# Peptides against a protein of PDB entry 3ESW, part 193

Target 1, 322 residues: chain A of PDB entry 3ESW
Amino acid sequence: NNIDFDSIAKMLLIKYKDFILSKFKKAAPVENIRFQNLVHTNQFAQGVLGQSQHLCTVYDNPSWHSIVLETLDLDLIYKNVDKEFAKDGHAEGENIYTDYLVKELLRYFKQDFFKWCNKPDCNHCGQNTSENMTPLGSQGPNGEESKFNCGTVEIYKCNRCGNITRFPRYNDPIKLLETRKGRCGEWCNLFTLILKSFGLDVRYVWNREDHVWCEYFSNFLNRWVHVDSCEQSFDQPYIYSINWNKKMSYCIAFGKDGVVDVSKRYILQNELPRDQIKEEDLKFLCQFITKRLRYSLNDDEIYQLACRDEQEQIELIRGKTQ

## One batch from the design tools (peptide; made by RFdiffusion4, then SolubleMPNN)

Design b2_p24_4_s2 (from b2_p24_4, 12 letters changed)
Fold by OpenDDE base, seed 2:
Structure b2_p24_4_s2 (fold): chain B 322 residues (1-322), chain A 24 residues (1-24)
Amino acid sequence: as target 1 above (322 residues)
Amino acid sequence: KEEEKLKQEKNLIDKYLKKLEEEK
């Protein structure tokens, strides 16, 4: 009995594909009930849902991508990428070029384009006057600030001239292309859009303990890569737990194709209690949102993404990304 | 090497603390 191993292998692959695809079919009524109950009863779940509704889709705007590409010095960026690629990249093949691009975008963004704003400069005294600024608190946006998705405005008084300076916390990334300043939120917001504008697979990572960063899917490395624009960091997921000795409980990645708990990539020590939601409920929530985000995808796209998800889960379990 | 590492760690901690103060 010549066991046609090739036929069996093909049949198993088909069955496996069908099984994977079956997970992404329309949610069962029981899953919808569980989801509704979870988001209505658990504040953390509601927060994750709310973030997913924004972060998973907002950056998929072709008009914004065009504005970004028109605003950046593409000639400088590509010149630098080509220069670095010519040194070492040719030996590794063309897929590494995108890693060089992301590294240059990190450099360009931090060194040439965007500024960290602890305190604003005094609008009256001019540049390099932030040291003279005293915080008075925060207030709602005015009519002009409200045009740019501003939720909060920080108010500062100049100790030298006594004038008030407003620091609006804009959430409109196009406005951030103009202002070119902010904190971790503004940095990550605009940098996520920048990476998306180059056609890259990008996720926005939210940490419960007041930090945010990106992940980029490297075709060269065949995995999600940590990217922090504030730190000009590429593939250094350990910087928070190890270098900063930061205590963390949750890191959630938001992308167009899914929501993923990536805590295991970043929380390497000093883990805070994960008491905001049951682990099973968080897993269910992320899977349920991911399933919804993939409803319009074809079977091949769903299968490819599912394979990527499985690989990532293996990496997160094994700790092998380092 | 250990002193440089400690200096780097301290600088990162200081940056982190600065960021935390800025977010508050």
Scores: peptide ipSAE 0.005, ipTM 0.306, DockQ to the pose 0.013
Fold by OpenDDE base, seed 1:
Structure b2_p24_4_s2 (fold): chain B 322 residues (1-322), chain A 24 residues (1-24)
Amino acid sequence: as target 1 above (322 residues)
Amino acid sequence: KEEEKLKQEKNLIDKYLKKLEEEK
């Protein structure tokens, strides 16, 4: 009896396909109950869910992409990318062009486009007057500031002229194209939108210990790449734990296709207690939200993403064993 | 053990993806 090995291989592939697809099917009633109980009883879980409802989809706005592309100096950006690509990129393949684009966007954003604002300049005294500004506290937005998704306004008094200057913490990234200043929140918010506007696969990474950054999926490197607009950093996930000696507990990545605990990529030393949620419950939560984000995808898209997910999980395990 | 399981799952996904490309 000639064993038809090809038929057996096809049958095994079908069974494996069905198994992987079953992981992304609509949640069973028991999983829905577990999810509902988790988000109602655990504040950290509720926070992750709330962030996912915003961060996973807000940047997928074609009108915003158009406004971004109309605002940036695309001629300068592409000129610089082409120049760097011509030096090294031709030998490494066409997919590396996107890595050069992201590196130039980091340069352009930090050097030419956006400003760090520790304290605002005095509205009356003009430029380079931030040294004369004393913080008075924070308050809610006024009627004008409320139009631009502003949750809080920092209030400063000028020591020279005595006038009050308001620093609204805008969450509307289109308003940030006008204001062109902020801290890590404003930097990461607008830079995430900028990367998305070039059609890139991007995640927003939230760190519990008051920092935020991006990840970009490099087709050339075939992995998620750390991107920090504040630091003009590309592929340096170690900068927080090693260079800054920062203590951290959680890093969660939010993208259109999923929510992933990426703590293992960034927390290399000085790990703080992970006491906000059980590890099994966090894993379940991220997987559950990821399934919901993928409900409209076809089987082929699900398999492509599943391959990427498994590759990332292998990378994250190896990084911890290093 | 977890890494080995993930490697096995990845290898099966890669085989599936290759098959899908060959059927196009």
Scores: peptide ipSAE 0.007, ipTM 0.389, DockQ to the pose 0.105
Fold by OpenDDE base, seed 4:
Structure b2_p24_4_s2 (fold): chain B 322 residues (1-322), chain A 24 residues (1-24)
Amino acid sequence: as target 1 above (322 residues)
Amino acid sequence: KEEEKLKQEKNLIDKYLKKLEEEK
């Protein structure tokens, strides 16, 4: 009896298809109850949910993408990309071009476009006066600052002229295109939007220990790649744990297609207690949110994303970028 | 055990994706 291996393979593929699709069907009542109970009883879960409601969707704004592309020096960017791409002997049309683009965007953003702001310059004394600034504290936004999704304003007094300078912590990335300054939050926020404006698959990574960065899905590397605009860093997930010797507990990635615990990519040593939520509950939470985000996707999109998910999970288990 | 399962799942997905590309 010639075992029709092709028929068996087709049947297995169909069964697997049905299995994958079943994961993305509407949540069972029991899962909804579990989810509701989790987010109502666990503050960390509520925080992850709240972040997902913003970070998973906010950057998918075509109007913002247009504004970004109109604001950036695209001629300079592409000139530099083309130069470095050609220098390394790559042919036009290679998937690696996008990696060069992201690397140039990192360079451009840090070197030419955006500024780190530990303390603001004095509005009266002008440039390079931040050393003269004394923090007075933080307050709520004024009426103008409130237009740009400002949660807090840091207040500084100039030791030289005595004038007050306000440093609003804007969450509106379009306002950040104007102000062109901030800390890790502003950097990551605007840079995430910049990457999205080039049509890239990007996630916002939140670290519980007061840092944020991006991940970009490289079609060339066929994986999620660490991207930190503050550090001009590409594919260096180890910088926090190893180079900074940073202690961390949670790193959560937020993208349009899912929420993923990426802690294993970044927490290589000095792991802090993961005591904010049970591991099984965090896994459930991320999967549940991801399921909701993918609910409207077609079968092909589901399978593409499932392929990415499984590859990523293998990577995260192995602790090795393949 | 979990890694092996994920690897098997990935291989099935990859085969499916390849088939979808061949049908375009």
Scores: peptide ipSAE 0.007, ipTM 0.377, DockQ to the pose 0.103
Fold by OpenDDE base, seed 5:
Formats: C-alpha cells, structure tokens, sequence
Structure b2_p24_4_s2 (fold): chain B 322 residues (1-322), chain A 24 residues (1-24)
C-alpha cells in the first residue's frame, strides 16, 4: 500500500485548520460565566477589559488616519526612508522597507514633530520658562478642555510672573497633533495613531508600573517588534529591565486583533510579584477578549492570526530576544 | 497647490500600502 504522504499531509493540515477555527467559534456558556465572574470579582481583570474596549478599536478611524497623513511632512519622511533603503534595503528585499519607515517615523516624531513636557512653559513668559513653574496640583477639565477627551489638568504657577498655566492631559490624539507635547501617555497615544495611519499592524503596550509603548508587526522580521517613541527605540525590549533597571509586574499589549500578555518580552529581571490575578485567569481573559475581537473575521483571517499567535507564544517561551 | 500636494502624498501612501498587501 503506497502511503500517499502528500495526501495525508494535506488532510492533517485541513484537520489542524478546523481544530484552530473551532477555538474561535462562539464562546461556550461556561466560558461566558467564567468571564463575567472574573471581570466582576477581579479589579485587574476589569481594568484590562476597560482598556481593551478603548485601545483595541479607537485607532481604527479612517478620518483620523487622513488627518494624520495631512499633518505629517510625508515628503521628508519618504525621502529619508528611500535614502536609507537605497543603501542597504535592496539586498534584504522589499519587506524591510516597512522597518525603515518605522525607524524614520521614530526619528521624525522625536526630533522634528513632538516635544517632551515634564513641566509646561509659562503661557505669559513664553518659551524655555518651564524651570520657573511650580506644580499646584491637578483638577478636572474646563468646558473647552473637555471637548478633547481630557481626564485631568495639571496646574502650574510661574515663580517669575505669578500667572497660572494649565497643562491639560489630552487623550484625543487629534488634539495632540495640534499641541505637539506631552509625556509617555501622549507620546504613545499619538505615535500609535501615526503608525496605524500608515496601515501597519500596531499594538499599544501598557505596563502596570507607569509606562507605555508600542509594538509593530514587522513582515521582514516576521514578529512583533518593540517600538518606543519616547526613546526613539526600535527592537530594544530590554531597555526597561536592563538599561533602566525598572521593576515590572505586567506588560499587556492591546491591538485590533487581540490582547496579549507580553510581560516575558520586557520583564527580564527585577520582576515584581504578579499577585493581581491568577496566571490561568489572565491567560483566559486575554484569550476571551481576543476571541471577541476576531468574531467578525473569516476563517482564513482567523487561521492566519492564530498561526501568528502561536509563533509569538513560542518566541516568548524560548526567550529568543535577539 | 495644497490639494495637489495632498493628492501626491496620498498616491505615494496608496502605492506603498498596495505593495505591502501584495507582499502578504
């Protein structure tokens, strides 16, 4: 009996695809009960759910993408990308062009476009006066500030002129295209939208220990790549644990197609206790939210994403941070 | 001039996005 190994291999691939697709079917009643109980009883789970409802969908706005592309100096960006690609990229193939684009966007954003704001300049005294600013505290937004998804406003007094300067912490990324200043939250928020505006697969990474950054899916590297706009950093997931000696407990990535615990990519040393949720419950929560986000996708899209997820999980287990 | 610039920029982006889709 000549075993047709090719026919067997094809049948195994079909069965494997069907098995993977079965995991993304409508949640069983028991899974819904577990999910509801978890988000009602665990504050950390409720926080992850709340963040997913915003961060997984907010950046998929075509009108915002158009405004971003109209605001950026695209001629400068593409000129610089083409210049770097012409040196080295032709040898590596066309897929590397996107990596050059992300690297140039990091450069452009930090060097030419956006500003770090530890303290605001005095509205009366003008530029380079932040050293004279004393924090008075924070308050809620006024009627004008509330139009731009402002959660809090930091209040500063100028030691030189005595005037009050307001620093609203805007969460509207379109307003950030105008203000062009902020801290890690504003940087990551607007930069996530910028990357999405170029049609890239991007995730927003939330760290429990008060930092945020992005991940970009590189077709050239065939993996998720660390991207920090504040640091102009590309593919340096070690910078927090090693360079900053930062202590961390959780890093959660939020994207259009899923929510993933990426803690293993970034927490290389100085791990804080992971006591906010059981590991099995966190894994379940991320998988359940991911399943909901993919509910409208076709079988081929679901299968491709599942293959990508499996590859990422293997990467995270093997500790193959190159 | 600004509309023509926006149209050129959009065309460059559309070409780039199309290449990215073809490589997928």
Amino acid sequence: as target 1 above (322 residues)
Amino acid sequence: KEEEKLKQEKNLIDKYLKKLEEEK
Scores: peptide ipSAE 0.007, ipTM 0.275, DockQ to the pose 0.016

Design b2_p24_4_s3 (from b2_p24_4, 11 letters changed)
Fold by OpenDDE base, seed 2:
Structure b2_p24_4_s3 (fold): chain B 322 residues (1-322), chain A 24 residues (1-24)
Amino acid sequence: as target 1 above (322 residues)
Amino acid sequence: SEKEKLEQEKNLIEKYLEELKKLE
């Protein structure tokens, strides 16, 4: 009785694929009720849902991608990528080129393109006058600022000339291409759009403890890679917990294809209490939102993404990026 | 524990991935 192991393996693979695909079918009525109850009763869950409705889809705008590519110095970027790739990249295959691209985009963005703004310069006194600026507080946007998805405007008074300078916290990344300044929120927002404009798989990572960064899916490394535009950091998920000694409770990644709790990648020490939601409810919430984001995908796309998700979960459990 | 469930899922997934790699 020659057990045709190949036929059994193929049959198991088909059944496994069908099983995986079955998990992404329309949510059962019980799951919908659980989701609705969770979002209505848990503020953290409501926040995650609200963020997912924006962050998972906002960057998938072809018009914005075109504007980004027209705004960046692509000749400089590709010249630098080609130069670095020519040194060591040929030995590692074509997939490593994208890692060099992301590293150059990090360099270009921090060094050549965008500026950190702790305090604005005085609009009257000109450049390098931020030291003279005293915060007066925050207010709502004016009529012009409101055109660019501005929720808050920080108000500063110049100690030298007495004039008021407004620092609008724009959420429109296209406006940020013009202003070219901000804090971690503006940096991460625009940099996420930049990476998406190159056709990359990117997630926006929200940390509850007032930081935000990106993840990029490296085809070369075959995993999600930490990317922080503020730090010009590539594949250094430890910088927050170890280098900054930051205390953190939650890190949630938002992408077009899913919402994932990535806390295990970044919270290596000094973990704060995870008391905002039950772990089971958070897992359910992320899975439920992920299912919804995948409803329009075909079976092959769903299966490929599910395999990627499983690999990531294995990575997060093993701590292999350490 | 949720950790033990995740470890069991991991072990299952690793076995399936190893079997998949043998089929590719």
Scores: peptide ipSAE 0.016, ipTM 0.384, DockQ to the pose 0.057; fails the geometry check
Fold by OpenDDE base, seed 3:
Structure b2_p24_4_s3 (fold): chain B 322 residues (1-322), chain A 24 residues (1-24)
Amino acid sequence: as target 1 above (322 residues)
Amino acid sequence: SEKEKLEQEKNLIEKYLEELKKLE
């Protein structure tokens, strides 16, 4: 009896696929109750839900993608990508080209396109006058600033001319294409949109300790890759915990296909207490939101994403053992 | 330990993924 090992393997794969797909069926009533209770009773859970409602979908706007691509110097970007790609002896069509693209976008964004704004320049005195600016506090947006999803405006007085300069903290990434300046929030917001505009799989990573960055799914590396536009950093998840010696408690990644606790990737040392939510409840919350985001996907899409999720979870477990 | 359990689970999942990748 020639055991048809190939037939057995195929049958096992089908059963496994069905098992995985069963986890992504509509939530049971008990899961819905648990979710509702969690987001109503836990402020951190409510915050994660609120962020997911915005960050998971806002960047999937084709109109914004077109505006971004029309605004960037694509000729310069692709010229530099092609140059570095060819220099390293890669053949056309390799998945590694996308990694070169992301690296060039990091370079272009930091060096050629966007500016760090610790303090604004004086509107009256002109460029390189930020050193003369004294913070007076923050206020709500005016009628013009409010058109661009502005939650707060930082107010500065020039020590030389005495004039007031406003620094609106815009959350509209299209307005950021015009202003070309900001801090980590504005950098990450616009850079996330830029990466999405190239058709890339991107997540927005929120850190509770006042930093934000991206993750890009590299088809070449077959994993999520750390991307920080502020640092021009690619695949350096250790920079916060090790290089900055930053203390952190939570890092949550928000993407169109899921919400994932990625704290294990970035919190390598100096871990702060994780006391905002029970670990089991956070795991449940992220899985529940992820399940909701995938409700419209077909079985093959769900299965492929589930395989990717499993690989990521393995990676995150390994990182603690190294 | 919880670490040993996670490491065992990791090793099982890795073996499983390697076998799945051979079948694809």
Scores: peptide ipSAE 0.008, ipTM 0.355, DockQ to the pose 0.054
Fold by OpenDDE base, seed 5:
Structure b2_p24_4_s3 (fold): chain B 322 residues (1-322), chain A 24 residues (1-24)
Amino acid sequence: as target 1 above (322 residues)
Amino acid sequence: SEKEKLEQEKNLIEKYLEELKKLE
């Protein structure tokens, strides 16, 4: 019997695709009960769910993308990208162009567009007066500040003129296009929107130990790539654990297509206790939220994303960026 | 190619910005 290996291979691929698609069908009643119990009984799980409801969808706003693209110096950005691509990009293929774009956006954002704000300048004394500012504490937003998704306002007194300066911590990324300043939260928030505005596949990474950054899916590298706007960093996931000697417990990535525990990419040493949730429950939670985010996708989209997910899991286990 | 897609997007954005400037 001549074994038709091609027919067997095709049949196996069909069965494998059907098996993968079966995992993304509507959750069984038992899974829904487990999910509901987990988010009601575990505070960390509730926090991850709450973040996913915002971070997974907020940046998919076409109106915001238009405002971003109108605000950026696109001529400068593309001129610089084209210049770098013309040097080395042709040898590596056309898919590397997006990597050059992200690298230029990192440069442009840090060097030309946005500012770090540890303390604000005095509203009365003007620029370069932050050294004279004494923190008085934090308060809720006023009526104007509340229009821009402001949860907290830091209050400072100028030691020179005695005037009060308010530093509202805006969560509206469109307001950040105007203010052009902030800390890691404002940087990551606006930079995530900027990357999304170029049609890129981007995740927001939350670290429990008070830092946030992005991941970009590189078609050239065929993987998720670390991107930190504060550090102008591309593909340097080790900077926190090794360079900063930072102790960390959890890194969770939030994107339109899923929620993923990416702790293994960033926590290379000095791991803090992972005591906020059981590992199995965290894995279940991320998978359950991911399944919900994909309910509207077709079978081919679900299959492609599932293949990408498996590749990422293999990468995270091996500890080698291929 | 990814470069061609981004160049097409750039050209569309530039045209849109030119139209907006005519309305201002």
Scores: peptide ipSAE 0.009, ipTM 0.298, DockQ to the pose 0.013
Fold by OpenDDE base, seed 1:
Structure b2_p24_4_s3 (fold): chain B 322 residues (1-322), chain A 24 residues (1-24)
Amino acid sequence: as target 1 above (322 residues)
Amino acid sequence: SEKEKLEQEKNLIEKYLEELKKLE
């Protein structure tokens, strides 16, 4: 009996696909109960859920994408990308063009577009007066500031003229296109929207220890790539643990297609206690939210994303063993 | 150890991927 190896291979592939797809079927009643109990009893889990409800979908706004593309100097950006691609990119294939685009967007954003703001300049004295500013504390937004998703306003007094300058911490990324200044939160918020406006697969990474950055899925590298707009950094996940010697406990990535614990990519040393949630419960939570985000996708899309997820998990395991 | 569990998971996933690549 000539064993039809091709037929057996096809049957095994079908069974494997069905097995993978079975993980993304509608949650069983027991899983829903576990999820509800976890979110109601664990504050960290509630925080992750709350962030996912905003960060996974807020940047998928076509009107915002149009405003971004109309605001940026696209001619300059593409001129620079084309120049770098013409030097090195032709030999490596067309998919590398997007990596050059992200690198140029990092340069453009930090060097030409956005500004870091430790302290604001005095509204009365003008530019380069931040050294004269004394913090008086924080307060709630006024009626105008509240229109732009402002939760907190930092208040400063000028030591030279005595006037008060307000630094509203806007969460509306469209307002940030106007103000063009902020700290890591404002930088990451607007830069995430910018990357999304170019049609890229992007995740927002939240670190519990007061930093945030992006990940971009490179089709050329076939993996998630670290992207930090504040640092003009591309594919340098080690900068926090190694270069900064930062102690960290959790890094969670939020994207349209899922929520992933990416701590293993960034926490290479000086790991803080992971005591906010059980590891099994965090894994369950991220998988459950990811499953919900994928409910509208077809079986082929689910399967492709599941294969990508498995490749990422292998990468994350390998990174911890090096 | 947690490291040994991760290494076992890695080996299982690598075996699984090798089997999948043979089926493609």
Scores: peptide ipSAE 0.006, ipTM 0.352, DockQ to the pose 0.056

